Peptides against a protein of PDB entry 4N3Y. Designs and how they scored, part 51

Target 1, 83 residues: chain A of PDB entry 4N3Y
Amino acid sequence: ETRDQVKKLQLMLRQANDQLEKTMKDKQELEDFIKQSSEDSSHQISALVLRAQASEILLEELQQGLSQAKRDVQEQMAVLMQS

## One batch from the design tools (peptide; made by RFdiffusion4, then SolubleMPNN)

Design b2_p15_2_s2 (from b2_p15_2, 9 letters changed)
Fold by OpenDDE base, seed 5:
Structure b2_p15_2_s2 (fold): chain B 83 residues (1-83), chain C 83 residues (1-83), chain A 15 residues (1-15)
Amino acid sequence: as target 1 above (83 residues)
Amino acid sequence: as target 1 above (83 residues)
Amino acid sequence: SVLEPLEQFEKQLQS
């Protein structure tokens, strides 16, 4: 009886170890995935933020230019009217 | 001897099961983190893409307006010269 | 390794 119990316990122990190894491997793969995905996302977000900021700067410049152009046209019209 | 071996195996089995449970919990936490992080990143990236696209559209409109304004000024100058 | 003690024990049992 005790001998049979030992053999059963040995089997269960091996099964537990096999499952543990598999689970540890899965965990490691998930950690690697998280790391890579997080880095990729961070880089992409940073790039998009920079692009958005560049666009905002250009928009301000263009708005200023448009406003100045409008003022110049109005000034020329005024000159024509006063002539 | 066999009795002592049984007791040792029982201890090792319990230890293996405890470690397995812990590892499975850790794996589950990582899976949950991956899921949430992936969703959050996806939403943020989508929002930034839309914002960038909106800015690009506005830039095109402003550039067109600036070009038109410049043409209008040039036309007025030509009129003044021909007067 | 977490499995090392268990593996060592298994090797002893197989001997």
Scores: peptide ipSAE 0.129, ipTM 0.404, DockQ to the pose 0.004
Fold by OpenDDE base, seed 4:
Structure b2_p15_2_s2 (fold): chain B 83 residues (1-83), chain C 83 residues (1-83), chain A 15 residues (1-15)
Amino acid sequence: as target 1 above (83 residues)
Amino acid sequence: as target 1 above (83 residues)
Amino acid sequence: SVLEPLEQFEKQLQS
């Protein structure tokens, strides 16, 4: 009977629409998650890069200090040998 | 006394070298961490992108199904009205 | 909105 068929199709349409809505929501949540995760990682990496740069500066200073210390020791040794 | 000065400088040199080694190690660990973190995030994002793409396909299928269902309902309604 | 036209259609069918 045609009337019953129409009602069945209406139900199917509603069910499909509900599933569509759910799937759209799920997709949006995934996209939002990806966006947030990427931003968080980017921020964290940036912070760590800054820390690494600070260490780089310290390394350079220490290296220069060591070089100077070496020179100073050698200079003092020379004085000692002539005394 | 010069001899004592030399010994002091030698100690300072050793201490500075120890600190340099430590700082170099710390820097390397940070760089390794950044590298690993970036790779992990990249893999995770890729996986989530694939999931989102799967949802996209489902959405498209559902949308097409809904459109067809709408057409079917309207067609049946037309038949019903003429009966 | 993808769903808006469908929702309106559903309302028509159920009126």
Scores: peptide ipSAE 0.076, ipTM 0.464, DockQ to the pose 0.008
Fold by OpenDDE base, seed 2:
Structure b2_p15_2_s2 (fold): chain B 83 residues (1-83), chain C 83 residues (1-83), chain A 15 residues (1-15)
Amino acid sequence: as target 1 above (83 residues)
Amino acid sequence: as target 1 above (83 residues)
Amino acid sequence: SVLEPLEQFEKQLQS
């Protein structure tokens, strides 16, 4: 019966519409999650990069200091040997 | 005493170097994590997009079918009224 | 919105 077929199609249409809405919502939520997660991680990475750069600078300073200290010891020993 | 200062600087240098290595490792691990997470999510999003597209196609087909069914009912009623 | 035309269609069916 055609009337029953129409009612069936109406139900199917509603079901499909609901599914489409759900699917689109889920997709959007996932995209938002990725965006937020990426932003959070990006900030953390940036902080770590800065920390690494600071450590690198410290290493360079310490290396220079160590080299100078080494030279100082050598000079002092030279003086002692001349005494 | 200069010798003791040198030893102290050597220790500090080692500590700084270890910290730098750790920091760089942590940064790399985080970058790798983000990359992997993003790839996983990207695939899921793509699947959801395809599902949404399939639902959209279904809706269009159902709408066309419903429109036809509606017309069929109207035609049948017209015939009955003429009898 | 992809759903907007469908919602309008449903409204027409109910009228």
Scores: peptide ipSAE 0.064, ipTM 0.427, DockQ to the pose 0.009
Fold by OpenDDE base, seed 3:
Structure b2_p15_2_s2 (fold): chain B 83 residues (1-83), chain C 83 residues (1-83), chain A 15 residues (1-15)
Amino acid sequence: as target 1 above (83 residues)
Amino acid sequence: as target 1 above (83 residues)
Amino acid sequence: SVLEPLEQFEKQLQS
């Protein structure tokens, strides 16, 4: 029966259109999410890289200070020994 | 008093060493975190990219199907009209 | 491509 076939096809068409619209929306949302996520992660990583670099500088300063302190202790010990 | 000075310097040296050790640990943890975070994000992004690509293929298929369905409906309507 | 910059970033992270 042609009439029923037409109605069935119309329903299928509507369903397909709804799914198409949903899929288009989903794809766009995914693209937006990826973009935002990437930007957020990139910024976070950059910040942490800078933090690590700052800690490296501190490390070097502490190492220098430690070496100097060690020398100072040795000098004072020498003075004490000759007392 | 030299003795007291030596003891003070020894304490300062120990404190500096402790801080140095802590800082070294912190730096390493940060580097590890950055590495892991980057890898995790990269993998997630890759997965979502593939998902988006799959959705794009589906979009194209749905569009083709929609066009065909539309033509089918039109054909059936023509048949119905000449009944 | 909308994803091209992200793909480049992804490659950088993997290198």
Scores: peptide ipSAE 0.039, ipTM 0.454, DockQ to the pose 0.028

Design b2_p15_2_s3 (from b2_p15_2, 8 letters changed)
Fold by OpenDDE base, seed 5:
Structure b2_p15_2_s3 (fold): chain B 83 residues (1-83), chain C 83 residues (1-83), chain A 15 residues (1-15)
Amino acid sequence: as target 1 above (83 residues)
Amino acid sequence: as target 1 above (83 residues)
Amino acid sequence: SVLAPLEEFEKRLEE
């Protein structure tokens, strides 16, 4: 009787232990997945940041060139009008 | 000639602007994705933590019960041996 | 907006 109860409890204990182990494993796998995914995405974002910075530099250079070119055209027209 | 250069630069400027806009958009989308994914995973981890804690409590209770039951069996055997 | 200055510049060029 009591012996049967002991056996029952022992079985339940093992089952609970298995459940805990499974839960802990699943948790760890999820955390690892998040970590890896976050790292990969972080690197991708960094690459995009660099790309954006390069584009900004290009835009600034083009802006300067365009401004100068426009001034040159205006100067030429002014000279022609004065002739 | 210079006028042609102006037009060329203007085209390039617009292209560069489009590129920058695209890059910034892609970056933002990726950041948003990471944020959402991380939040979802965080909640899932929290749920697993709670589950693990429940299992731990169950294990402790079963352990106590098993210990007591075993003691009871031992006591009974001792009594029988003394008879 | 990061692009606002450039957009304004382009606008001025077209005027």
Scores: peptide ipSAE 0.081, ipTM 0.526, DockQ to the pose 0.009
Fold by OpenDDE base, seed 2:
Structure b2_p15_2_s3 (fold): chain B 83 residues (1-83), chain C 83 residues (1-83), chain A 15 residues (1-15)
Amino acid sequence: as target 1 above (83 residues)
Amino acid sequence: as target 1 above (83 residues)
Amino acid sequence: SVLAPLEEFEKRLEE
């Protein structure tokens, strides 16, 4: 009966609309999640880059200091040998 | 004493190197994590897009079907009234 | 690599 078919289609249409709305919301939520996660991680990476750079500078300073200290010891030894 | 200073600097240098290596590894791991996470999410989003598109097509079909069914009922009513 | 020169430096200090 056509009347029953119409009512069935109305129900199906409502169900389809609900499903579509849910799917679209889920998609948007996932996109928002990725965006937020990416931003947070990007900031963390930037901080780590700065830390790495600081460590590199420290290493350079320590290398130079160690080289100088080594030279100082050698010079002192030379003086002692002459005494 | 200079000798002790040299030894201290050597220790500091080793510690700094270890810290730098750790920081660089941590950075790389985070970048890899973001890349993998992004790829996984991208695939999920694509699947959801396809699902949404299918729902849209279904809605169009149902709307058209419902409109036709409604017209059919109206035509049947008209025939009945003439009997 | 950034660490390679430092590793070499450490080796030289141990000589």
Scores: peptide ipSAE 0.083, ipTM 0.525, DockQ to the pose 0.009
Fold by OpenDDE base, seed 3:
Structure b2_p15_2_s3 (fold): chain B 83 residues (1-83), chain C 83 residues (1-83), chain A 15 residues (1-15)
Amino acid sequence: as target 1 above (83 residues)
Amino acid sequence: as target 1 above (83 residues)
Amino acid sequence: SVLAPLEEFEKRLEE
């Protein structure tokens, strides 16, 4: 019966429309999420790079200091052993 | 006292080394996370695009069907009103 | 490895 067919199609159309709208929304949200996440992570990575560089400089300084201190200790020990 | 200085610097060096290693690891993990997340999301978006296209086609078909059904009903009503 | 020289240095200090 045609009237029933019309009502059925009308319902299906509404359902399909809802599904399409939801899918489009989901897609947009996902794109926005990726964009935001990438930006945030990029900034975080940059900060960590700078932190790593600072640590590398510190390590080099400490290494130099430790080497010098070790030499000083050795010299003192040599003097003591001579007395 | 130089011996104490050496021990102090040695400890600081180890601590700084640990910090550097951790920072480098954190950076790498973050890069890997972004890469994986972007790939996963890209695939998801592609799937949703295809889904949306399918829905659009369905909507067009339903719209055509509904229009035809509506015309058929109108024709039937016209015949009945003439009798 | 960036840390390799430092690790070796630390090892020598412990010897």
Scores: peptide ipSAE 0.077, ipTM 0.524, DockQ to the pose 0.009
Fold by OpenDDE base, seed 4:
Structure b2_p15_2_s3 (fold): chain B 83 residues (1-83), chain C 83 residues (1-83), chain A 15 residues (1-15)
Amino acid sequence: as target 1 above (83 residues)
Amino acid sequence: as target 1 above (83 residues)
Amino acid sequence: SVLAPLEEFEKRLEE
């Protein structure tokens, strides 16, 4: 009976719409999650870069100081040997 | 005493190097994590897109069927009213 | 919106 077929199709259409809406929502939520996650990680990476840069600067200073200190020790030893 | 200063600087240099290495490692791990996460999510999004497309096709078919069924019912009713 | 036309279609069917 055609009228019953119409009613059945209406139900199926509603169900299909619900499924489509759910799928679209899930997709959007996943995209939003990725966006937020990447932004948060980007900020963390930036902080780590700054920390690494600070360490690099410290290393350079220590290396220079160490080199100078070594030279100073050598010079003092030379003076003692000449005494 | 300069010799003791040299030893202290050497220790500090080693510690600074360790910290720098750790920071660089952590940064790299985070970048790798983001890359992997985004790839996995991309695949999932693609699957959802395909699912949504299937639903859209189904909806179109149902809409066409429903429209035709409605027209058929209306035509039948018109015939009955003319009897 | 992909669903907007479908929602309107459903409304017309219920009229």
Scores: peptide ipSAE 0.102, ipTM 0.535, DockQ to the pose 0.010

Design b2_p15_2_s4 (from b2_p15_2, 9 letters changed)
Fold by OpenDDE base, seed 4:
Formats: structure tokens, C-alpha cells, sequence
Structure b2_p15_2_s4 (fold): chain B 83 residues (1-83), chain C 83 residues (1-83), chain A 15 residues (1-15)
């Protein structure tokens, strides 16, 4: 029965189309999620890098201060010993 | 009073050293956190990419099936019209 | 540089 075959195939086609559209939507949502997640991570990491840089600057300043203080102590001790 | 100055500077030096060590530790912990977070994100993104690829394959298969089904329907309709 | 791997990671995310 050719007519029955045609109707059956038309139904199958509709079902396939529905599934296709669903899959396309799912894929798009997944890609959007990946993109957003990546952007969020990038932003967060950038912020943390800036914090690390700030800490680096502070560390360098403290190291310089420590070195200077040590020199000052040494100088004062020399004066003390000569008194 | 030179002696008092020396003692004061020694105290300052100790305090500076303590702060330096603390800052170094904090910096290291921050860097470790950044590293771990980055690795985790990379792994997650890779997994999601694989999922996206799987969806892509499925989509392509469905599209092929849909196209074939359409052709089949058209062929059957032609037969029907000629009957 | 301690930050070099992080920079590379960020570049990959943006590619």
C-alpha cells in the first residue's frame, strides 16, 4: 500500500525534524555555556593575577625596607662601638 | 641615645621580617590557588568540548537521516501519483 | 615568570 507508506514516511520525517531541532538547541545551549564559563574563568583569573601582582609589589617593597633597616642597624652599631 | 636607637631598629627589623614572611606565604598560596583553579577549569572545558563534539556528530547524523527521509517521501509520492 | 602559564591559559580560553 503505497499511500500508507507515504504517510508513514511523512510521520517519520516529522519526528526526525523534531529531534533535529531539539538536538540543535541542546548543542547551542552547551556551546553558550562553554563560552560563558570560559569568559568567567578568564575574568576571574585576570583579577587574581592583578592581586598577585599587588602582592609582588608589596613583597619587593618590604624586601627593600628590610635591607635598608639592616644597613641602618649596622651603621648604628658601628657608631655605638666607637663611642 | 645610640643604644636605644639600635634596639629600636632591631625591633623594626624583626617586625619587617615577620611581615615579609607572611606576605611571601600569602603570595604563594594565591599562586597555588590560581594554578589549581586554572587546571580545574581547563579540565572541565575539555570535557564540555567533547560533549559538544558528540552532539555535533549526532546532529550531522540526524540531518542526513532527515534528508534521506525527505527523498524517500518524494519518491513514494511520485509512485503514488503515477498509480 | 610565575604568571607565564596563566597568561598562556587565558590566551587559550580566548582563542
Amino acid sequence: as target 1 above (83 residues)
Amino acid sequence: as target 1 above (83 residues)
Amino acid sequence: SVLAPLEQFEERLQA
Scores: peptide ipSAE 0.050, ipTM 0.480, DockQ to the pose 0.024
Fold by OpenDDE base, seed 5:
Structure b2_p15_2_s4 (fold): chain B 83 residues (1-83), chain C 83 residues (1-83), chain A 15 residues (1-15)
Amino acid sequence: as target 1 above (83 residues)
Amino acid sequence: as target 1 above (83 residues)
Amino acid sequence: SVLAPLEQFEERLQA
């Protein structure tokens, strides 16, 4: 009976619509999550980059100081040997 | 004493190097994590997009069927009224 | 590697 067919199709349409709405919502929530997560991670990475840069500069300065100090010790030893 | 200064600087250099290595490692691990997480999320989003598209197509088909069925019922009622 | 020169330096220093 056609009337019953219409009722059945109406139910199917409602069910399909519910599924579509759910899927769209889930997608949106995932996108929002990724957006927030990516922003947080980006900030963390940037902070770590800056920290690494600072450490690198410190290392270079220490290396220079160490090299100079080593030379100074060698010079002192040479003077002692001459005396 | 210069010799002691050299020894101190050597220790400082080692400590700074350790910190640099740790920072670089942490950064790399974070980058790797984000890469993997983003890839996983991208795949999930793609799957949801496809699902949404399928649901949309189904909805359109059901709507068309429902509209046609409704018209058919109306036509049948008209025939019954005429008879 | 950024650390390679430093590692080499430390090795030379210890030698």
Scores: peptide ipSAE 0.079, ipTM 0.446, DockQ to the pose 0.010
Fold by OpenDDE base, seed 3:
Structure b2_p15_2_s4 (fold): chain B 83 residues (1-83), chain C 83 residues (1-83), chain A 15 residues (1-15)
Amino acid sequence: as target 1 above (83 residues)
Amino acid sequence: as target 1 above (83 residues)
Amino acid sequence: SVLAPLEQFEERLQA
């Protein structure tokens, strides 16, 4: 009967609404995750870039130091051979 | 004494060289990590964007369905009250 | 290699 049909449709409406709310929540969670993931990655990459830059400075200093050390050794070797 | 000094400088040179090699490797590892991390994040975000878009489509369809269901219920209620 | 000349130098010094 019509009354039973109405009851059925009301139930279907409630079920559909529940599904809609669930889907809306899921969508929001995905968007939040994407945003947070992007921000976290950006911050981590920035920190690692700074570390890489510090290493670059050290590399340059070490290269200069090694060159100087080489010169010093060569000079001392010359003195040693002459004495 | 000069001989001992040369020996010391040779040791210092080797130690400095070892440190340089280590630092070079560390720098390269950091750069590789940054690149890989960025690529991985980009791919993951893209996948999640697609999922969010699919959810958006479903949300729109559900909203339309709910509106139609509401109309159907209202129509049946009218019939019920008139009979 | 940036270190190649230094490595060669070290080897000569140790010979």
Scores: peptide ipSAE 0.081, ipTM 0.493, DockQ to the pose 0.008
Fold by OpenDDE base, seed 2:
Structure b2_p15_2_s4 (fold): chain B 83 residues (1-83), chain C 83 residues (1-83), chain A 15 residues (1-15)
Amino acid sequence: as target 1 above (83 residues)
Amino acid sequence: as target 1 above (83 residues)
Amino acid sequence: SVLAPLEQFEERLQA
Protein backbone atom coordinates (compact mmCIF):
# COMPACT_ATOMS: atom_id res chain seq x y z
CA GLU B 1 0.00 0.00 0.00
CA THR B 2 1.27 3.42 -0.99
CA ARG B 3 0.72 5.08 2.35
CA ASP B 4 2.61 2.31 4.05
CA GLN B 5 5.37 2.88 1.58
CA VAL B 6 5.38 6.57 2.36
CA LYS B 7 5.63 5.87 6.04
CA LYS B 8 8.47 3.48 5.42
CA LEU B 9 10.32 6.03 3.35
CA GLN B 10 9.79 8.65 6.02
CA LEU B 11 11.32 6.35 8.58
CA MET B 12 14.23 5.59 6.33
CA LEU B 13 14.72 9.27 5.69
CA ARG B 14 14.83 10.03 9.37
CA GLN B 15 17.23 7.19 9.96
CA ALA B 16 19.50 8.38 7.21
CA ASN B 17 19.29 11.90 8.52
CA ASP B 18 20.25 10.76 11.98
CA GLN B 19 23.17 8.82 10.62
CA LEU B 20 24.34 11.77 8.58
CA GLU B 21 24.16 14.03 11.58
CA LYS B 22 26.08 11.58 13.70
CA THR B 23 28.74 11.10 11.08
CA MET B 24 29.19 14.81 10.60
CA LYS B 25 29.48 15.29 14.32
CA ASP B 26 32.03 12.52 14.68
CA LYS B 27 34.10 13.92 11.87
CA GLN B 28 34.06 17.38 13.35
CA GLU B 29 35.05 16.08 16.76
CA LEU B 30 37.96 14.23 15.28
CA GLU B 31 39.14 17.26 13.38
CA ASP B 32 38.90 19.35 16.50
CA PHE B 33 40.83 16.73 18.42
CA ILE B 34 43.63 16.69 15.91
CA LYS B 35 43.80 20.44 15.88
CA GLN B 36 43.97 20.69 19.63
CA SER B 37 46.45 17.86 19.96
CA SER B 38 48.72 19.36 17.36
CA GLU B 39 48.63 22.73 19.01
CA ASP B 40 49.50 21.26 22.38
CA SER B 41 52.39 19.30 21.00
CA SER B 42 53.55 22.20 18.91
CA HIS B 43 53.96 24.29 22.01
CA GLN B 44 55.93 21.55 23.69
CA ILE B 45 58.16 21.10 20.69
CA SER B 46 58.82 24.81 20.60
CA ALA B 47 59.85 24.74 24.22
CA LEU B 48 62.14 21.81 23.62
CA VAL B 49 63.68 23.51 20.63
CA LEU B 50 64.49 26.50 22.77
CA ARG B 51 66.03 24.27 25.38
CA ALA B 52 68.12 22.52 22.79
CA GLN B 53 69.32 25.83 21.47
CA ALA B 54 70.22 26.97 24.95
CA SER B 55 72.17 23.78 25.52
CA GLU B 56 73.95 24.27 22.25
CA ILE B 57 75.01 27.74 23.25
CA LEU B 58 76.25 26.43 26.57
CA LEU B 59 78.24 23.75 24.83
CA GLU B 60 79.88 26.28 22.60
CA GLU B 61 80.79 28.44 25.56
CA LEU B 62 82.19 25.52 27.47
CA GLN B 63 84.20 24.39 24.49
CA GLN B 64 85.73 27.81 24.19
CA GLY B 65 86.49 27.84 27.87
CA LEU B 66 88.03 24.42 27.70
CA SER B 67 90.21 25.40 24.82
CA GLN B 68 91.38 28.46 26.66
CA ALA B 69 92.08 26.49 29.81
CA LYS B 70 94.05 24.00 27.83
CA ARG B 71 96.14 26.74 26.33
CA ASP B 72 96.72 28.21 29.76
CA VAL B 73 98.05 24.93 31.05
CA GLN B 74 100.37 24.64 28.13
CA GLU B 75 101.62 28.15 28.67
CA GLN B 76 102.25 27.56 32.33
CA MET B 77 104.21 24.44 31.60
CA ALA B 78 106.32 26.30 29.08
CA VAL B 79 107.12 29.02 31.57
CA LEU B 80 108.03 26.48 34.19
CA MET B 81 110.45 24.72 31.90
CA GLN B 82 112.16 28.00 31.12
CA SER B 83 112.78 28.90 34.74
CA GLU C 1 94.58 25.15 39.96
CA THR C 2 94.36 25.24 36.20
CA ARG C 3 94.27 21.51 35.66
CA ASP C 4 91.46 21.19 38.13
CA GLN C 5 89.67 23.89 36.19
CA VAL C 6 90.20 21.98 32.98
CA LYS C 7 88.80 18.84 34.51
CA LYS C 8 85.81 20.76 35.75
CA LEU C 9 85.16 22.23 32.35
CA GLN C 10 85.48 18.83 30.75
CA LEU C 11 82.87 17.48 33.10
CA MET C 12 80.58 20.40 32.41
CA LEU C 13 81.06 19.93 28.71
CA ARG C 14 80.11 16.28 28.94
CA GLN C 15 77.08 17.14 31.02
CA ALA C 16 75.96 19.77 28.57
CA ASN C 17 76.52 17.40 25.71
CA ASP C 18 74.43 14.75 27.38
CA GLN C 19 71.66 17.23 27.99
CA LEU C 20 71.75 18.40 24.42
CA GLU C 21 71.56 14.87 23.14
CA LYS C 22 68.64 14.09 25.40
CA THR C 23 66.77 17.21 24.39
CA MET C 24 67.27 16.54 20.72
CA LYS C 25 66.04 13.01 21.17
CA ASP C 26 62.97 14.12 23.06
CA LYS C 27 62.12 16.66 20.42
CA GLN C 28 62.46 14.14 17.66
CA GLU C 29 60.29 11.64 19.46
CA LEU C 30 57.60 14.23 19.90
CA GLU C 31 57.68 15.19 16.26
CA ASP C 32 57.45 11.58 15.25
CA PHE C 33 54.54 11.09 17.60
CA ILE C 34 52.64 14.00 16.14
CA LYS C 35 53.27 12.80 12.64
CA GLN C 36 52.06 9.31 13.37
CA SER C 37 49.06 10.50 15.32
CA SER C 38 48.04 12.87 12.58
CA GLU C 39 48.33 10.20 9.95
CA ASP C 40 46.20 7.81 11.96
CA SER C 41 43.52 10.38 12.53
CA SER C 42 43.65 11.58 8.97
CA HIS C 43 42.77 8.12 7.76
CA GLN C 44 39.88 7.93 10.15
CA ILE C 45 38.58 11.32 9.11
CA SER C 46 38.76 10.31 5.49
CA ALA C 47 36.72 7.23 6.21
CA LEU C 48 34.15 9.26 8.08
CA VAL C 49 33.94 11.77 5.28
CA LEU C 50 33.19 8.99 2.86
CA ARG C 51 30.52 7.66 5.16
CA ALA C 52 28.95 11.09 5.44
CA GLN C 53 28.93 11.42 1.70
CA ALA C 54 27.33 8.04 1.33
CA SER C 55 24.66 9.00 3.82
CA GLU C 56 24.05 12.21 1.96
CA ILE C 57 23.50 10.33 -1.25
CA LEU C 58 21.12 7.99 0.48
CA LEU C 59 19.18 10.91 1.87
CA GLU C 60 18.83 12.43 -1.54
CA GLU C 61 17.57 9.18 -2.96
CA LEU C 62 15.11 8.73 -0.16
CA GLN C 63 13.85 12.27 -0.56
CA GLN C 64 13.18 11.67 -4.20
CA GLY C 65 11.44 8.44 -3.43
CA LEU C 66 9.37 10.05 -0.75
CA SER C 67 8.33 12.86 -3.02
CA GLN C 68 7.26 10.39 -5.63
CA ALA C 69 5.36 8.31 -3.14
CA LYS C 70 3.59 11.39 -1.90
CA ARG C 71 2.55 12.28 -5.40
CA ASP C 72 1.32 8.76 -5.96
CA VAL C 73 -0.88 8.94 -2.92
CA GLN C 74 -2.31 12.23 -4.05
CA GLU C 75 -3.02 10.84 -7.48
CA GLN C 76 -4.73 7.79 -6.08
CA MET C 77 -6.93 9.93 -3.90
CA ALA C 78 -7.88 12.08 -6.85
CA VAL C 79 -8.87 9.05 -8.90
CA LEU C 80 -10.91 7.68 -6.07
CA MET C 81 -12.86 10.89 -5.69
CA GLN C 82 -13.67 10.92 -9.39
CA SER C 83 -15.09 7.40 -9.43
CA SER A 1 24.35 22.85 6.68
CA VAL A 2 23.92 19.65 4.75
CA LEU A 3 21.00 18.77 6.97
CA ALA A 4 19.07 21.99 6.49
CA PRO A 5 17.37 20.94 3.26
CA LEU A 6 16.41 17.63 4.78
CA GLU A 7 14.92 19.24 7.82
CA GLN A 8 12.89 21.54 5.65
CA PHE A 9 11.79 18.63 3.55
CA GLU A 10 10.57 16.71 6.55
CA GLU A 11 8.62 19.71 7.73
CA ARG A 12 6.95 20.07 4.37
CA LEU A 13 6.04 16.41 4.38
CA GLN A 14 4.24 16.71 7.65
CA ALA A 15 2.36 19.89 6.70
Scores: peptide ipSAE 0.078, ipTM 0.445, DockQ to the pose 0.009

Design b2_p15_3_s1
Fold by OpenDDE base, seed 2:
Structure b2_p15_3_s1 (fold): chain B 83 residues (1-83), chain C 83 residues (1-83), chain A 15 residues (1-15)
Amino acid sequence: as target 1 above (83 residues)
Amino acid sequence: as target 1 above (83 residues)
Amino acid sequence: SELQQQLQQLLEQVM
């Protein structure tokens, strides 16, 4: 009966709409999750990059100091040999 | 005494070298950590992007289905009115 | 989509 068919289709339409709304919500939640996760990772990596840069600066300073110390030893040895 | 000064500087040089080696190791470990962390994040985000794409495809299919269902209801209603 | 493009760009930044 056509009337029954119409009512069935109306139910199907409501079900489809409900599923659509649910899927839209799920998609939005996933997008939000990805965004948040990415932001957290980005901030962490940025902080670690800064730490790496600090370590690099320290390394350069230590290398310079080591070179200077070597020169100082050499100079004092020269003085010692003249004593 | 110059001899004692030289020996002191030699000790300082050894200490500086040890510190340098330690710092170089620490820097390398940090670089490795950053690299690994970045790779892990990249893989996770890629997987989530694929999920988002799948959700988007499903959403499009549901929207199409909903539109078709609406048309079907309208057509059946027209038939009903002619009965 | 815009979302896909944004996520792809973010992925490239992390690489």
Scores: peptide ipSAE 0.026, ipTM 0.447, DockQ to the pose 0.022
Fold by OpenDDE base, seed 3:
Parts: C-alpha cells; sequence; structure tokens
Structure b2_p15_3_s1 (fold): chain B 83 residues (1-83), chain C 83 residues (1-83), chain A 15 residues (1-15)
C-alpha cells in the first residue's frame, strides 16, 4: 500500500539522516584526535630528545672527570712509592 | 695523608664510573623510547586516517542515498495525490 | 660501547 510505503521511506530517511549526522561527527572527532595526538607526540619526542642530549653532555663530562681522576691517582701513587 | 687520599680517589672513580654507566643506560632507554613512541604514534595516526577516509566514503554514499530517497518519497506522494 | 670498555680498562688499572 502506497501510504505505508511513504511512511516507511520517511522513517528510512530519518534513520539515514541520523546516521549521516553521527558519521560526520565521528569523522570530525577522528580528525581532531589525529591532530592532537600528533602534536602531543611531537612535543614529547622533542622534549625527550633534548633530555638525551643533556645526558650526552653529562657523559662527556664524566669521561673527562674520570680521566683526570685517574691521573690524580697515579700521581698520588707515585708519591707513596717514593716515601 | 696520601694513602687515604688515594683510597678516596679510588672510591670517587668507582662512583663516577657507576654514574657513567647508569647515564649511558638512561640515554639509550630514552632513545629507544623516542623511537618506539614515534613509530607507535605514526602507525596509530595512519590507521585513523584510513578510518576517516572510510567515513568520508560512507558520507558520500549516504548523501546519495538520501537524495534518492527524497526523490522516491516525492514520487510516491505524487501517486497518492492522484488517487 | 668502546667508551665503556676503555673506562673499564682504566678503572681496572687504578683499582
Amino acid sequence: as target 1 above (83 residues)
Amino acid sequence: as target 1 above (83 residues)
Amino acid sequence: SELQQQLQQLLEQVM
């Protein structure tokens, strides 16, 4: 019956429209999430890179310190051997 | 006293070496973390981009469907008006 | 690492 068919199609239209609206929202949320996630990760990685660089500097300083300390110990040993 | 000085310096050397080893480990862990985090984020973002593209296709399909459904409803209404 | 190895050798000489 045509009247029932029209009502059915109207319902289908409403349902489809609801789904469309939801899908549009979902897509937008995904885009926003991707953007935010990318920015957050980029910032975090940059911060950690800088931290790693600081550690590298510390390593170099420690290397120098150890070399100097070794020399100092050797010198003191020489003094002891002379006594 | 020189002997005590030598012992002190030896201890300092050991402590410095321990710190060096720890710092080297920390640096390596940071580098590994950065690498892994970057890869994970990249993969996640790529996956979500593809999902967004799928949603885009769905939106286009729904738009077409809604347009067709509207036309169908209008046609059915015309039939009803003629009866 | 080479650095660690060198420092280890250095430490062994001092200890």
Scores: peptide ipSAE 0.059, ipTM 0.458, DockQ to the pose 0.075
Fold by OpenDDE base, seed 5:
Structure b2_p15_3_s1 (fold): chain B 83 residues (1-83), chain C 83 residues (1-83), chain A 15 residues (1-15)
Amino acid sequence: as target 1 above (83 residues)
Amino acid sequence: as target 1 above (83 residues)
Amino acid sequence: SELQQQLQQLLEQVM
């Protein structure tokens, strides 16, 4: 009968709303996780990039230093040999 | 009347189910995004770590080279001065 | 880093 059908539909509606609320909560938790994870990853990547860049600069400086040191050795040797 | 109430509840139930389905889809999309983002970040971090390690090794090599070059200069100068 | 500082000091001494 119609009355029984109404009661059944009311129950089903409550169940659907409960499930909806639960799913919305889960979605929110995932959004929060994404936000935090993204921020953490971004910071870590940025730090590593900066460190890598600093190392590259230092490597170039050391290469230049080695080249100059080699030239200085050669020049000093030449001067002493010519004296 | 009861008949009108049944029809209204049926509509509300359909609307709730539609919203539930949409929310579940959104949740799934976020889960997929998290998975992909996590994998991408992990790979990028690993690559940067490896690059940083390679740079550190090279820096140590250059440091050793510079130290040796300095010693060589000093030794060569000393030899030439003593001759 | 400590390594970077050491290398920088060495570079300054040699150059």
Scores: peptide ipSAE 0.015, ipTM 0.349, DockQ to the pose 0.169
Fold by OpenDDE base, seed 4:
Structure b2_p15_3_s1 (fold): chain B 83 residues (1-83), chain C 83 residues (1-83), chain A 15 residues (1-15)
Amino acid sequence: as target 1 above (83 residues)
Amino acid sequence: as target 1 above (83 residues)
Amino acid sequence: SELQQQLQQLLEQVM
């Protein structure tokens, strides 16, 4: 019967719409999760990069200090040998 | 006394070298951590991208189904009205 | 899609 068929199709339409809304919500939640995860990672990496840069600066200073200390020792040894 | 001064400088040199080695190790650990963190994030994002893609496909299918269902209902209603 | 493109950009940024 045509009337019953129409009613059935209307029900199917409502069910399909409900599923669509659910899927849209799930997709949005995934997108939000990905966004948040990436932002968190970005911030953490940025902080670690800054720490690495600080370590690099310290390394350079120490290397220069070591070179100078070596030269100073050598000069003092030369003076001692001439005494 | 020059001899004592040389010995002091030699000690300072050794201490500076120890600190340099420590700093180099710390820097390397930070670099390794950053690398690992970025790789982990990359893998997670890739997996989530795949899930999002699956959701998008499902959304498209549902949208098409909804449109067709609506058309089917309209056609059946037209037939009913002509009866 | 635009979403896929944005996510791909994020992936490339992290890599």
Scores: peptide ipSAE 0.026, ipTM 0.447, DockQ to the pose 0.022

